# Peptides against a protein of PDB entry 1EBD: the designs that were tried, part 12

Target 1, 138 residues: chain A of PDB entry 1EBD
Amino acid sequence: KASYEGKVAAEAIAGHPSAVDYVAIPAVVFSDPECASVGYFEQQAKDEGIDVIAAKFPFAANGRALALNDTDGFLKLVVRKEDGVIIGAQIIGPNASDMIAELGLAIEAGMTAEDIALTIHAHPTLGEIAMEAAEVAL

## One batch from the design tools (peptide; made by RFdiffusion4, then SolubleMPNN)

Design b1_p9_8_s1 (from b1_p9_8, 3 letters changed)
Fold by OpenDDE base, seed 3:
Structure b1_p9_8_s1 (fold): chain B 138 residues (1-138), chain A 9 residues (1-9)
Amino acid sequence: as target 1 above (138 residues)
Amino acid sequence: ADALAAMAA
């Protein structure tokens, strides 16, 4: 967020038009295991009266995580029941800081759990866990 | 550890 805002400010100073318009800002903690989040947490959605499905899938069931011997944690999708749209995602586990970008893109584009479930992910990869969690939400 | 507990909820 700070880096993006700094770029917009630099462009404005240089005389170029710039706009800040986004729905979701990712948050990352580079701990071991890494933590990443974008959009709504499950409880935040419930507090606002949004009926949601919280779909969770563990890294212990992911083929690439097993091959890397790094299986702590999970991915969680927060899906609005009314229309199946993904409104939030949380990741605790290997490469969470990079993997959150796919889900940030999905939320910004207004995609559904079905969209992610029907997207082919390379096998075996850590990113495949997003597809598995999306299937749980269906 | 505090971040882990918050994210798991």
Scores: peptide ipSAE 0.027, ipTM 0.673, DockQ to the pose 0.031
Fold by OpenDDE base, seed 5:
Structure b1_p9_8_s1 (fold): chain B 138 residues (1-138), chain A 9 residues (1-9)
Amino acid sequence: as target 1 above (138 residues)
Amino acid sequence: ADALAAMAA
């Protein structure tokens, strides 16, 4: 967020047109386990009257996480029930700070849980957990 | 505030 705001400010100073608005700005905490979030939390969506599915998949069930002996946490997708569009994602676990980028892209592009579920992820990888959570949402 | 607890909710 701070880097984005700095870029917007630099563009304004340089005489470029007004700021680009993004729907999904990621937030990361580099703790152990790492925490990352983008878009809506489940409760935030509910508070705004959005009917959502919270699809959760644990790292304890991910092959790469098991191989790394780093299985704490989960990935959660917040999916709008009306159209299946992903509107939020949270990751607690290994490499969450990097993994959130895929889901940020999905949200910005207006992708559905089905889109992610049908995207082939290499096996075994931590990234497969996004596909697994998307399948839960279907 | 616990980030783990916040995201789990």
Scores: peptide ipSAE 0.028, ipTM 0.668, DockQ to the pose 0.031
Fold by OpenDDE base, seed 2:
Structure b1_p9_8_s1 (fold): chain B 138 residues (1-138), chain A 9 residues (1-9)
Amino acid sequence: as target 1 above (138 residues)
Amino acid sequence: ADALAAMAA
């Protein structure tokens, strides 16, 4: 967040139009396992009266996680029921700090769970967990 | 499309 805000400020000084106006700012804790979040948590959405699906998929069910012997945690998608749009994501597990970027992109682009589910992910990868969680939300 | 606007719609 701070890095992006600094970039916007620098661009403004240079005479380029820029704004800090994002739907989803990622938050990361580099613990073991890593924690990452972007957009709404399930309860935040509910508190605002948004009807959501919380779709969860565990690292233990992912072939790459198994191969790495690193299977702690899960990915959760927060999906708006009305239109299937992804409005939040939380990841606890290996590489969560990098995996969150795909979901940040999806949220900022207004993508649906179907969009992610229909995106081919390389096999076997941790990235497939996002695809699997999206399928759960369908 | 603006995702923020879409969420507010």
Scores: peptide ipSAE 0.012, ipTM 0.453, DockQ to the pose 0.067
Fold by OpenDDE base, seed 4:
Order: structure tokens, then sequence, then C-alpha cells
Structure b1_p9_8_s1 (fold): chain B 138 residues (1-138), chain A 9 residues (1-9)
């Protein structure tokens, strides 16, 4: 966010149109395990009156995580029940800081859990946990 | 642990 805001500021100073109006700004903590979030948390959505389903999938059930012996944590998708649109995602676990980008993209594009579930993810990868969580939301 | 709890909510 700060880096992007800096770029926007630089572009504005240079006379180029630029704006910070993204729906989904990721937040990352490079801890062990890593933590990443984008969009709504489940409770935030509920507090705003959005009816959501929270679809959670553990890294303990992910083939790549098992192979890496790094199975702490989970991925959670926050899905709006009305239309199946992904409005938030949280990841605690291996490579969370990079994996959050896929879900940030999905949220910005207004994609649904079905869209992610129908996207083939390579096997075995950490990233396929997003697909598995999306399947839970269906 | 605190981060885990926060993100699980």
Amino acid sequence: as target 1 above (138 residues)
Amino acid sequence: ADALAAMAA
C-alpha cells in the first residue's frame, strides 16, 4: 500500500493521472507462519450486514504443505451469499504473502468462488488451497 | 498465536 501510494504520488507530481481506489489492499505480516489478508474479514462483513459464508481449508490437507512439512494454518474465503462473489480472504501458513495476490486479483475483478473453483491449479502446490477453499464455498 | 486467532475470527 505505501509503495503503491508512493508511486501514485510520484506520478501525480510528474503530471500523470493516478489514483488509489482499489477495493482490495493486501495486508501481510512476515511472521512464522506468515499471515496475509485482503478484503473483508468475516466479522467485518457481518457487521456491515453482508450475509457471508466463510469457507476454510487447512494447510494440513494440502499436498504441497504436507510435502514441505509446513502445515500450520489455513486459507479462509469470505464469500457473499447473495451472488457468490469473493469479498475477502485470509491466509495463515506457508507462502501466504505471495498467495494472497491471487485472491486480491479475484476480489478486484469481482470473481466468484465458482470462478476460483473452476480454475485449474497445479498439483501439488500451496496455491491449490485457494481452489479447495473455493470448493468448500459452493 | 494472536495472529492466528484474529484471522480465524
Scores: peptide ipSAE 0.029, ipTM 0.674, DockQ to the pose 0.032

Design b1_p9_8_s2 (from b1_p9_8, 5 letters changed)
Fold by OpenDDE base, seed 2:
Structure b1_p9_8_s2 (fold): chain B 138 residues (1-138), chain A 9 residues (1-9)
Amino acid sequence: as target 1 above (138 residues)
Amino acid sequence: AEKLAEMAA
């Protein structure tokens, strides 16, 4: 967020149109395991009256995580039931700080769980967890 | 782990 705001400021100084207007700003904690979040938490959505599906998939069920001997944690997708649009994601686990980027993109683009589920992810990778969680949401 | 899971709920 701070880096993005800096770029906006620099572009404004340079005379280019720019604004800070994101739907989803990621938050990352570089702990062990890493934590990352973008968009709505499940309870936040519910508090706003949004009917959601919370789809969860554990790292322990992922081939890459097993190969790395690092299987703690999970990925959670928060999906709006009405149209299947992804409105939030939380990740606890290895490389969460990088994995969150795909989901940030999906949220900003208004993608659905189906979009992610139908996207081929390289095998074996931690990124497949996003695909698996999306399938759970279907 | 439980604390982190709660934060991500």
Scores: peptide ipSAE 0.021, ipTM 0.611, DockQ to the pose 0.031
Fold by OpenDDE base, seed 5:
Structure b1_p9_8_s2 (fold): chain B 138 residues (1-138), chain A 9 residues (1-9)
Amino acid sequence: as target 1 above (138 residues)
Amino acid sequence: AEKLAEMAA
């Protein structure tokens, strides 16, 4: 976010049009385990009156996480019930800081849980957990 | 585990 804002500011100073605003800005904490979030938290959505499905899948059930002996945490998708659109995601676990990008893309593109569930993810990979969580939401 | 869940609530 800060680097993005800096770029926009620099372009504005240079007399160029600013970049368009985005719906979802990721937040990452490089802790152990890593934490990452994009879009709505479940409670935020509820506070705004959005009926959501919170689909959660643990890294303990992910084959790659098991192979890496790094199984703490989970991935959570916040899915709008009305249309199945993903409006938020949180990841606590291995490579969360990188994995959040897929879900940021999904949110910005207005994708549904079904879209992610139907996207083939390599097996076994950490990224597969996004697909698994999406299937939970169906 | 509960702390982690709370962070993502």
Scores: peptide ipSAE 0.021, ipTM 0.601, DockQ to the pose 0.031
Fold by OpenDDE base, seed 1:
Structure b1_p9_8_s2 (fold): chain B 138 residues (1-138), chain A 9 residues (1-9)
Amino acid sequence: as target 1 above (138 residues)
Amino acid sequence: AEKLAEMAA
């Protein structure tokens, strides 16, 4: 976020159009396991009166995580019930700091859980967990 | 584990 703001500032100084106004700004904690979040938390959505589905899938059920012997944590999708649009995501687990990018993209693009569920993810990968969580939301 | 879960609520 700070680096992006810096880039926008540099572009503005150079006379180029620039703006910082995004829905999906990721937050990452590089702990062990890593923690990453983007968009709404489930409770935030509920507090704002948004009817949501919280779809959770554990790394313990992910083939790549098992192969890596790194199965702590989970991925959670926060999905708006009315239209299936993903409005938030949280990841606690291996490579969460990188994996959050797919979900940030999905949220910014207004994608649905179905969109992710129908996106082929390589097997076996940690990234498959996003697809698995999306299927839970269907 | 429980602590992590609540952080993601």
Scores: peptide ipSAE 0.021, ipTM 0.615, DockQ to the pose 0.031
Fold by OpenDDE base, seed 4:
Structure b1_p9_8_s2 (fold): chain B 138 residues (1-138), chain A 9 residues (1-9)
Amino acid sequence: as target 1 above (138 residues)
Amino acid sequence: AEKLAEMAA
């Protein structure tokens, strides 16, 4: 966020158009395991009266995570029931800090769980856990 | 694992 705001400010000073405001700003904690979040947490959505599906998939069931012997944690998608749109995601586990970007993109683009489920992810990769979680949400 | 799940709720 701070880096993004600095970039926007620099562009404004230089006389360039302001960057578009983003709905979903990622938050990352570089702990072990890493923690990353973007958009709504499940409870936040519920508190705002949004009916959601929380689709969770564990890294223990991910082939790449198993190969890396790093299987702690999970990916959670927060999906709006009304239209299947992804409105939040949380990742606790290997490479969460980078993996969150895919889901940030999905949220900003208004994608559905089906969109992610139908996106081919390389196998075996950590990233395919997003696809697996999306399938849970269907 | 349980604490991690709570953090992501």
Scores: peptide ipSAE 0.021, ipTM 0.612, DockQ to the pose 0.031

Design b1_p9_8_s3 (from b1_p9_8, 5 letters changed)
Fold by OpenDDE base, seed 2:
Structure b1_p9_8_s3 (fold): chain B 138 residues (1-138), chain A 9 residues (1-9)
Amino acid sequence: as target 1 above (138 residues)
Amino acid sequence: AEELAKLAA
């Protein structure tokens, strides 16, 4: 967020139109395991009266995580039930700080769980967890 | 594990 705001400021100084107006700003904690979040948490959505599906998939069920001997944690997708649009994601596990980027993109673009589920992810990768969680949400 | 789950609830 700070880096983005700095970029906006620099562009403004240079005479280019720019604004800070994102729906989803990621938050990352570089702990072990890493933690990352973007968009709504499940309870936040519920508090706002949004009917959601919380789809969860564990790292322990992922081939790459198993190969790395690092299977702690899970990925959770928060999906709006009305239209299947992804409105939030949380990741606890290895490389969560990088994995969150795909989901940030999906949220900003207004993508659905189906969009992610139908996107081919390289095998074997931790990124497949996002795809698997999306399938759970369907 | 439970503490981590709470963070990602």
Scores: peptide ipSAE 0.027, ipTM 0.633, DockQ to the pose 0.031
Fold by OpenDDE base, seed 4:
Structure b1_p9_8_s3 (fold): chain B 138 residues (1-138), chain A 9 residues (1-9)
Amino acid sequence: as target 1 above (138 residues)
Amino acid sequence: AEELAKLAA
């Protein structure tokens, strides 16, 4: 967020058009396991009266995570029931700090769980956990 | 694991 705001400010000072404001700003904690979040948390959505599906998939069931012997944690998608749109995601586990970007993109683009589920992810990769979680949400 | 789940609540 701070880096993004600095970039916007620099562009404004230079006389360039302002960058587009983003709805979903990622938050990352580089702990072990890593923690990353973007968009709504489940309870946060509920508190705002949004009916959501919380779709969770564990790294223990992810082939790449197993191969890496790094299976702690999970990915959670927060999906709006009304239209299946992904409005939040949380990842606790290996490479969460990088993996969150895909989901940030999905949220900003207004994608649905089906969109992610139908996106082919390389196998075996950590990233395919997003696809698996999306399938849970369907 | 249970404590970690709280971070994604």
Scores: peptide ipSAE 0.029, ipTM 0.650, DockQ to the pose 0.031
Fold by OpenDDE base, seed 3:
Structure b1_p9_8_s3 (fold): chain B 138 residues (1-138), chain A 9 residues (1-9)
Amino acid sequence: as target 1 above (138 residues)
Amino acid sequence: AEELAKLAA
């Protein structure tokens, strides 16, 4: 966000047209384990009256995480029950700061849990945890 | 573990 705002500011200073237009902004904490979030949290959705499925899958069950001996945490998908669309995601675990991008893309594209579940993810990778969580939501 | 869950609530 700060980097994006800096770019906008630089363009404004240079006399170029620019605008700040925030979409679903990823939030990342580079802790150990890393934390990342995009879109709705489960409770936020519920507070707005959205009926959701909170699909959670632990890194302890992810092959790559096991190989790295870094299995703390989980991935959670917040899925709207009405149509299966992913409206939020949270990742606590290894490489969460990078992995959140796939889910940000999915949310912005209006993808469903089924879309992610049917997307082949390489094995073993940390990223396939998204596929596993999506399957939980089905 | 419980503290981590709070971050994803």
Scores: peptide ipSAE 0.029, ipTM 0.638, DockQ to the pose 0.032
Fold by OpenDDE base, seed 5:
Structure b1_p9_8_s3 (fold): chain B 138 residues (1-138), chain A 9 residues (1-9)
Amino acid sequence: as target 1 above (138 residues)
Amino acid sequence: AEELAKLAA
């Protein structure tokens, strides 16, 4: 985020138009386990009156996470009930800082949980957890 | 209100 804001600021200083607004800006903490978030948190959505499904899937149930002996945490999708669109995601666990990008893309594209669930993810991979969480939301 | 800490990346 800071680097993105720096770019926007530099463009403004140079007399160029500001960058386009985005729906989802990721936030990451490189802790152990890593933490990442993009879009709405469940409570934020509820506070705004959005009826949501919070679909959660633990890394303890992910084959790759087990193989890596790194199973702490979970992935949570915040899905708007009205249309199944993913409006937020949180990841605590291995490679969360990188994995959040797929979900950021999904949110920006207005994808649904079904879209992610129907996207084939390699097995076994950490990335499967996004698919698994999406299936929970269905 | 839910929130995660953010690294100034």
Scores: peptide ipSAE 0.025, ipTM 0.584, DockQ to the pose 0.038

## One batch from the design tools (peptide; made by RFdiffusion4, then SolubleMPNN)

Design b1_p10_1_s1 (from b1_p10_1, 6 letters changed)
Fold by OpenDDE base, seed 1:
Structure b1_p10_1_s1 (fold): chain B 138 residues (1-138), chain A 10 residues (1-10)
Amino acid sequence: as target 1 above (138 residues)
Amino acid sequence: SAMNERIKNL
């Protein structure tokens, strides 16, 4: 957020009008395990009357997390039931701070859970958990 | 999504 707002301000000073877009701003806590979020939490979507699927996949079932002996936590996708569009994601676990970027891109692009499920992820990787959670949402 | 439509048509 702050770095993006700084860029928007610099562009405005240079005579290039730009707006701050708040659709997919990541929030990260560099704890152990790391915590990351982008877009809606499940309860926020429900409170706004959005019918959602909350698809959850644990790092304990991820091949790379097992190989690293770092299997605490999960990835959660918040998927709008009407059209399958991803509107939020939360990660608690290894590399959550970097892995949230894929999901931020997916939300900004208006991608569906099916789009992520059909994207080939390298095996074994931590990032593969996004594909697994997307398959749960189908 | 636009990506999904592309994948279905490949």
Scores: peptide ipSAE 0.049, ipTM 0.750, DockQ to the pose 0.043
Fold by OpenDDE base, seed 2:
Structure b1_p10_1_s1 (fold): chain B 138 residues (1-138), chain A 10 residues (1-10)
Amino acid sequence: as target 1 above (138 residues)
Amino acid sequence: SAMNERIKNL
């Protein structure tokens, strides 16, 4: 966010019309475990009257997390039921700060849970948790 | 999505 705001400000000063209001601005807390979020929280979507699926997949079920002996936490996808579009994601776990980027891209592109589920992820990786959570949302 | 439609048509 702050880095992006700084870039937009610099571009505006340079006379470039750059006002891209992104839908999905990530928020990260570099705690142990890391926390990352982008787009809607489940309760926020519900409070706005959006009917959602909250699909959750635990790090403890991921082969890479097991191999790293770091299995705390989960990924949650917030998926709009009407069309399967991903509108939010939250990650608590190892490398959450980097893993959120895929989901930020998916939200900005208007991708569905099916699009993520149909994307081949390298095995074994922490990134597969996003795919597995997307499969739960189908 | 465009991706989904592409995959379904393969």
Scores: peptide ipSAE 0.046, ipTM 0.748, DockQ to the pose 0.040
Fold by OpenDDE base, seed 4:
Structure b1_p10_1_s1 (fold): chain B 138 residues (1-138), chain A 10 residues (1-10)
Amino acid sequence: as target 1 above (138 residues)
Amino acid sequence: SAMNERIKNL
C-alpha cells in the first residue's frame, strides 16, 4: 500500500496519470507465525451477498512445513462459487508474507481455483499449499 | 480463464 501510494504520487508529479484500480492489496503482519491476507475474507464476501467456498489447507499437512518443523497455521482460499474465481486468500504460517504474492497475482488476473490447482508447484515447498487449498475448492 | 480453457482443450 504505502509503496504503491508513493509510486502513484511520483507518477502524478511526473505528469503521468495512472488509473490502475487494484482489487488485491496485500496486508501482512510479520508475527510468528506470519499473517498475510489479500482480497476478501469469507465473512466480507458473505456480507456482500457473494456465495463463496472457503477452502482451507493446514501447514501440518505440507511436506516442506513438516521438514522445517514449522507447521503452525493454514492457507485459506475464498472462491466465488458461481465461477470458481479466487476473490480472497489468507495465510497464517511460515513465509506467509511472500506466499501471498502468488495469490495476489491470481486474484488480480481473475484466476480460478482450477488455474492454481493445475499449476505445477515444486515439491516439497511451502508454496504447494496453495495448490492443495485450490484442490479443496474444486 | 485463458489457462483453464487451454488445458480443457488439450
Scores: peptide ipSAE 0.050, ipTM 0.762, DockQ to the pose 0.041
Fold by OpenDDE base, seed 3:
Structure b1_p10_1_s1 (fold): chain B 138 residues (1-138), chain A 10 residues (1-10)
Amino acid sequence: as target 1 above (138 residues)
Amino acid sequence: SAMNERIKNL
């Protein structure tokens, strides 16, 4: 957020048209394990009357997490049940701060859980957990 | 999404 606002300000000073567009702003806590979130939490969607699927997959079942001996936590997708569109994601676990960017892009692009499930993720990687959670939502 | 639309059009 602050770095993005700084960029917009610099572009405006330089005489370039720029807009502050905050659609899906990631929130990250660099704890151990790391925590990251983008878009809706499951309860926020429910409170707005959105029927959602909360698809959860644990790092304890991820091949790369096992190889790294860092298996705490999970990835959760918040998927709108009507059309399968991803409206939120939460990650607690290894590399959560970087992995949230894929899911932020998916939300901004209006992607479905099927779109992620049909995207080949390299094996074994931590990022493969996004595909596994997407398959749970199908 | 564009991917979903592409699959639907196959």
Scores: peptide ipSAE 0.043, ipTM 0.717, DockQ to the pose 0.046

Design b1_p10_1_s2 (from b1_p10_1, 5 letters changed)
Fold by OpenDDE base, seed 1:
Structure b1_p10_1_s2 (fold): chain B 138 residues (1-138), chain A 10 residues (1-10)
Amino acid sequence: as target 1 above (138 residues)
Amino acid sequence: SAMTERLKNL
């Protein structure tokens, strides 16, 4: 966030059109396990009157996480029920800080859970958990 | 969705 805001400010000063008016600003905590979030939490969406599906998939069921012996945590997608659009995501687990970028892209692009579920993820990878969580939302 | 529309247009 702050790095991007600095870039936008520099571009604006240089006379280039630039804005920080984005839907998906990631938040990361580099703990063990790592925590990452983008867009809505489930409760935030509910508090705004958005009917959502909270689709959760555990790292304990991910083949790469098992192979790495690092299976703590989960990925959660927050999906708007009316159209299947992803409006938020949370990851607690291995490589969460990098994996959140896929979901940030998906939210900014207005993608659905179906778009992720139908995207082939490499097997076995940690990133495959995004596809698995998207399938739960269908 | 974008992917659903792509699948319809195969």
Scores: peptide ipSAE 0.226, ipTM 0.822, DockQ to the pose 0.038
Fold by OpenDDE base, seed 4:
Structure b1_p10_1_s2 (fold): chain B 138 residues (1-138), chain A 10 residues (1-10)
Amino acid sequence: as target 1 above (138 residues)
Amino acid sequence: SAMTERLKNL
């Protein structure tokens, strides 16, 4: 957020008008385990009257997390039931701060859980957990 | 989505 606001300000000073409307601003806490979030939490969506699926997959079931001996936490996708569009994601676990970027892209692009589920993720990787959570949402 | 439609037709 702050770095992006600095870039927009620099572009404005340089005489380049930019208008950006982002749906998905990531929030990260560099704890152990790391915590990352983008878009809606499940309860926020429910409070706004959005019917959602909360698809959760644990790092304890991820092959790369097992190989790294770092299996704490989970990934959660918040998926709108009407059309399968991903509207939020939360990650607690290894590399959450970096992995949230894929899900930020998916939300900004209006992707569905099916789009993520049908994307080949390298094996074994932590990133496969996004695919696994997307499959839970189908 | 555009991706879903593409994959259904493969």
Scores: peptide ipSAE 0.220, ipTM 0.830, DockQ to the pose 0.038
Fold by OpenDDE base, seed 5:
Structure b1_p10_1_s2 (fold): chain B 138 residues (1-138), chain A 10 residues (1-10)
Amino acid sequence: as target 1 above (138 residues)
Amino acid sequence: SAMTERLKNL
């Protein structure tokens, strides 16, 4: 956010047109475990009257997380029930700060849970948890 | 989605 706002401001000062409104601005807390979020939280979607599926998958069930002995937390997808479109994601766990980028891309591209579920994720990886959470949403 | 249809064919 701040880096992007700085870029937009610099472009505006230089007299360049800047009109990009992003739906999915990531928020990261570099704690242990890391916390990351993009798009809607489940409750925010509900408060706006969006019928959602909250698909949650724990790192304790992820093969890479087990191999790393770092299994705290989960990934949550917030999926609109009407069309299966991913509208939000939260990650608490290992590499959450980097892993949120896939889900930010998915939200900005209007991808569905099925799109993520059908995307081959390397086994075993932490990123595979996104696929597993997407499968839960189907 | 159009992407879903593509992925189903992989």
Scores: peptide ipSAE 0.207, ipTM 0.836, DockQ to the pose 0.039
Fold by OpenDDE base, seed 3:
Structure b1_p10_1_s2 (fold): chain B 138 residues (1-138), chain A 10 residues (1-10)
Amino acid sequence: as target 1 above (138 residues)
Amino acid sequence: SAMTERLKNL
């Protein structure tokens, strides 16, 4: 956020048209384990009357996390039940701060859990957990 | 979905 606002300000000073457009802003806490979120939490969606699937997959079942001996936490997808569109994601675990960007892109593009599940993720990787959580939502 | 639309256009 702050770095993006700084870029917009610099562009405006340089005489270029620029806009601050925030749709899905990631939130990250660099704790151990890391925490990251984008879009809706499950309860926020429910409070707005959205029927959702909360698809959760643990890092303890991820091959790369096992190889790294860092298996705490999970990935959660918040999927709109009507059409399978991803409307939120939360990650607690290794590399959560970087992995949230894939899911931010998926939300901004209006992708479904099926779109993520049908995308080949390299094996073994931490990012593969997004595919596994998407398969849970199918 | 993006993937579904892509598949229809193959």
Scores: peptide ipSAE 0.176, ipTM 0.793, DockQ to the pose 0.041

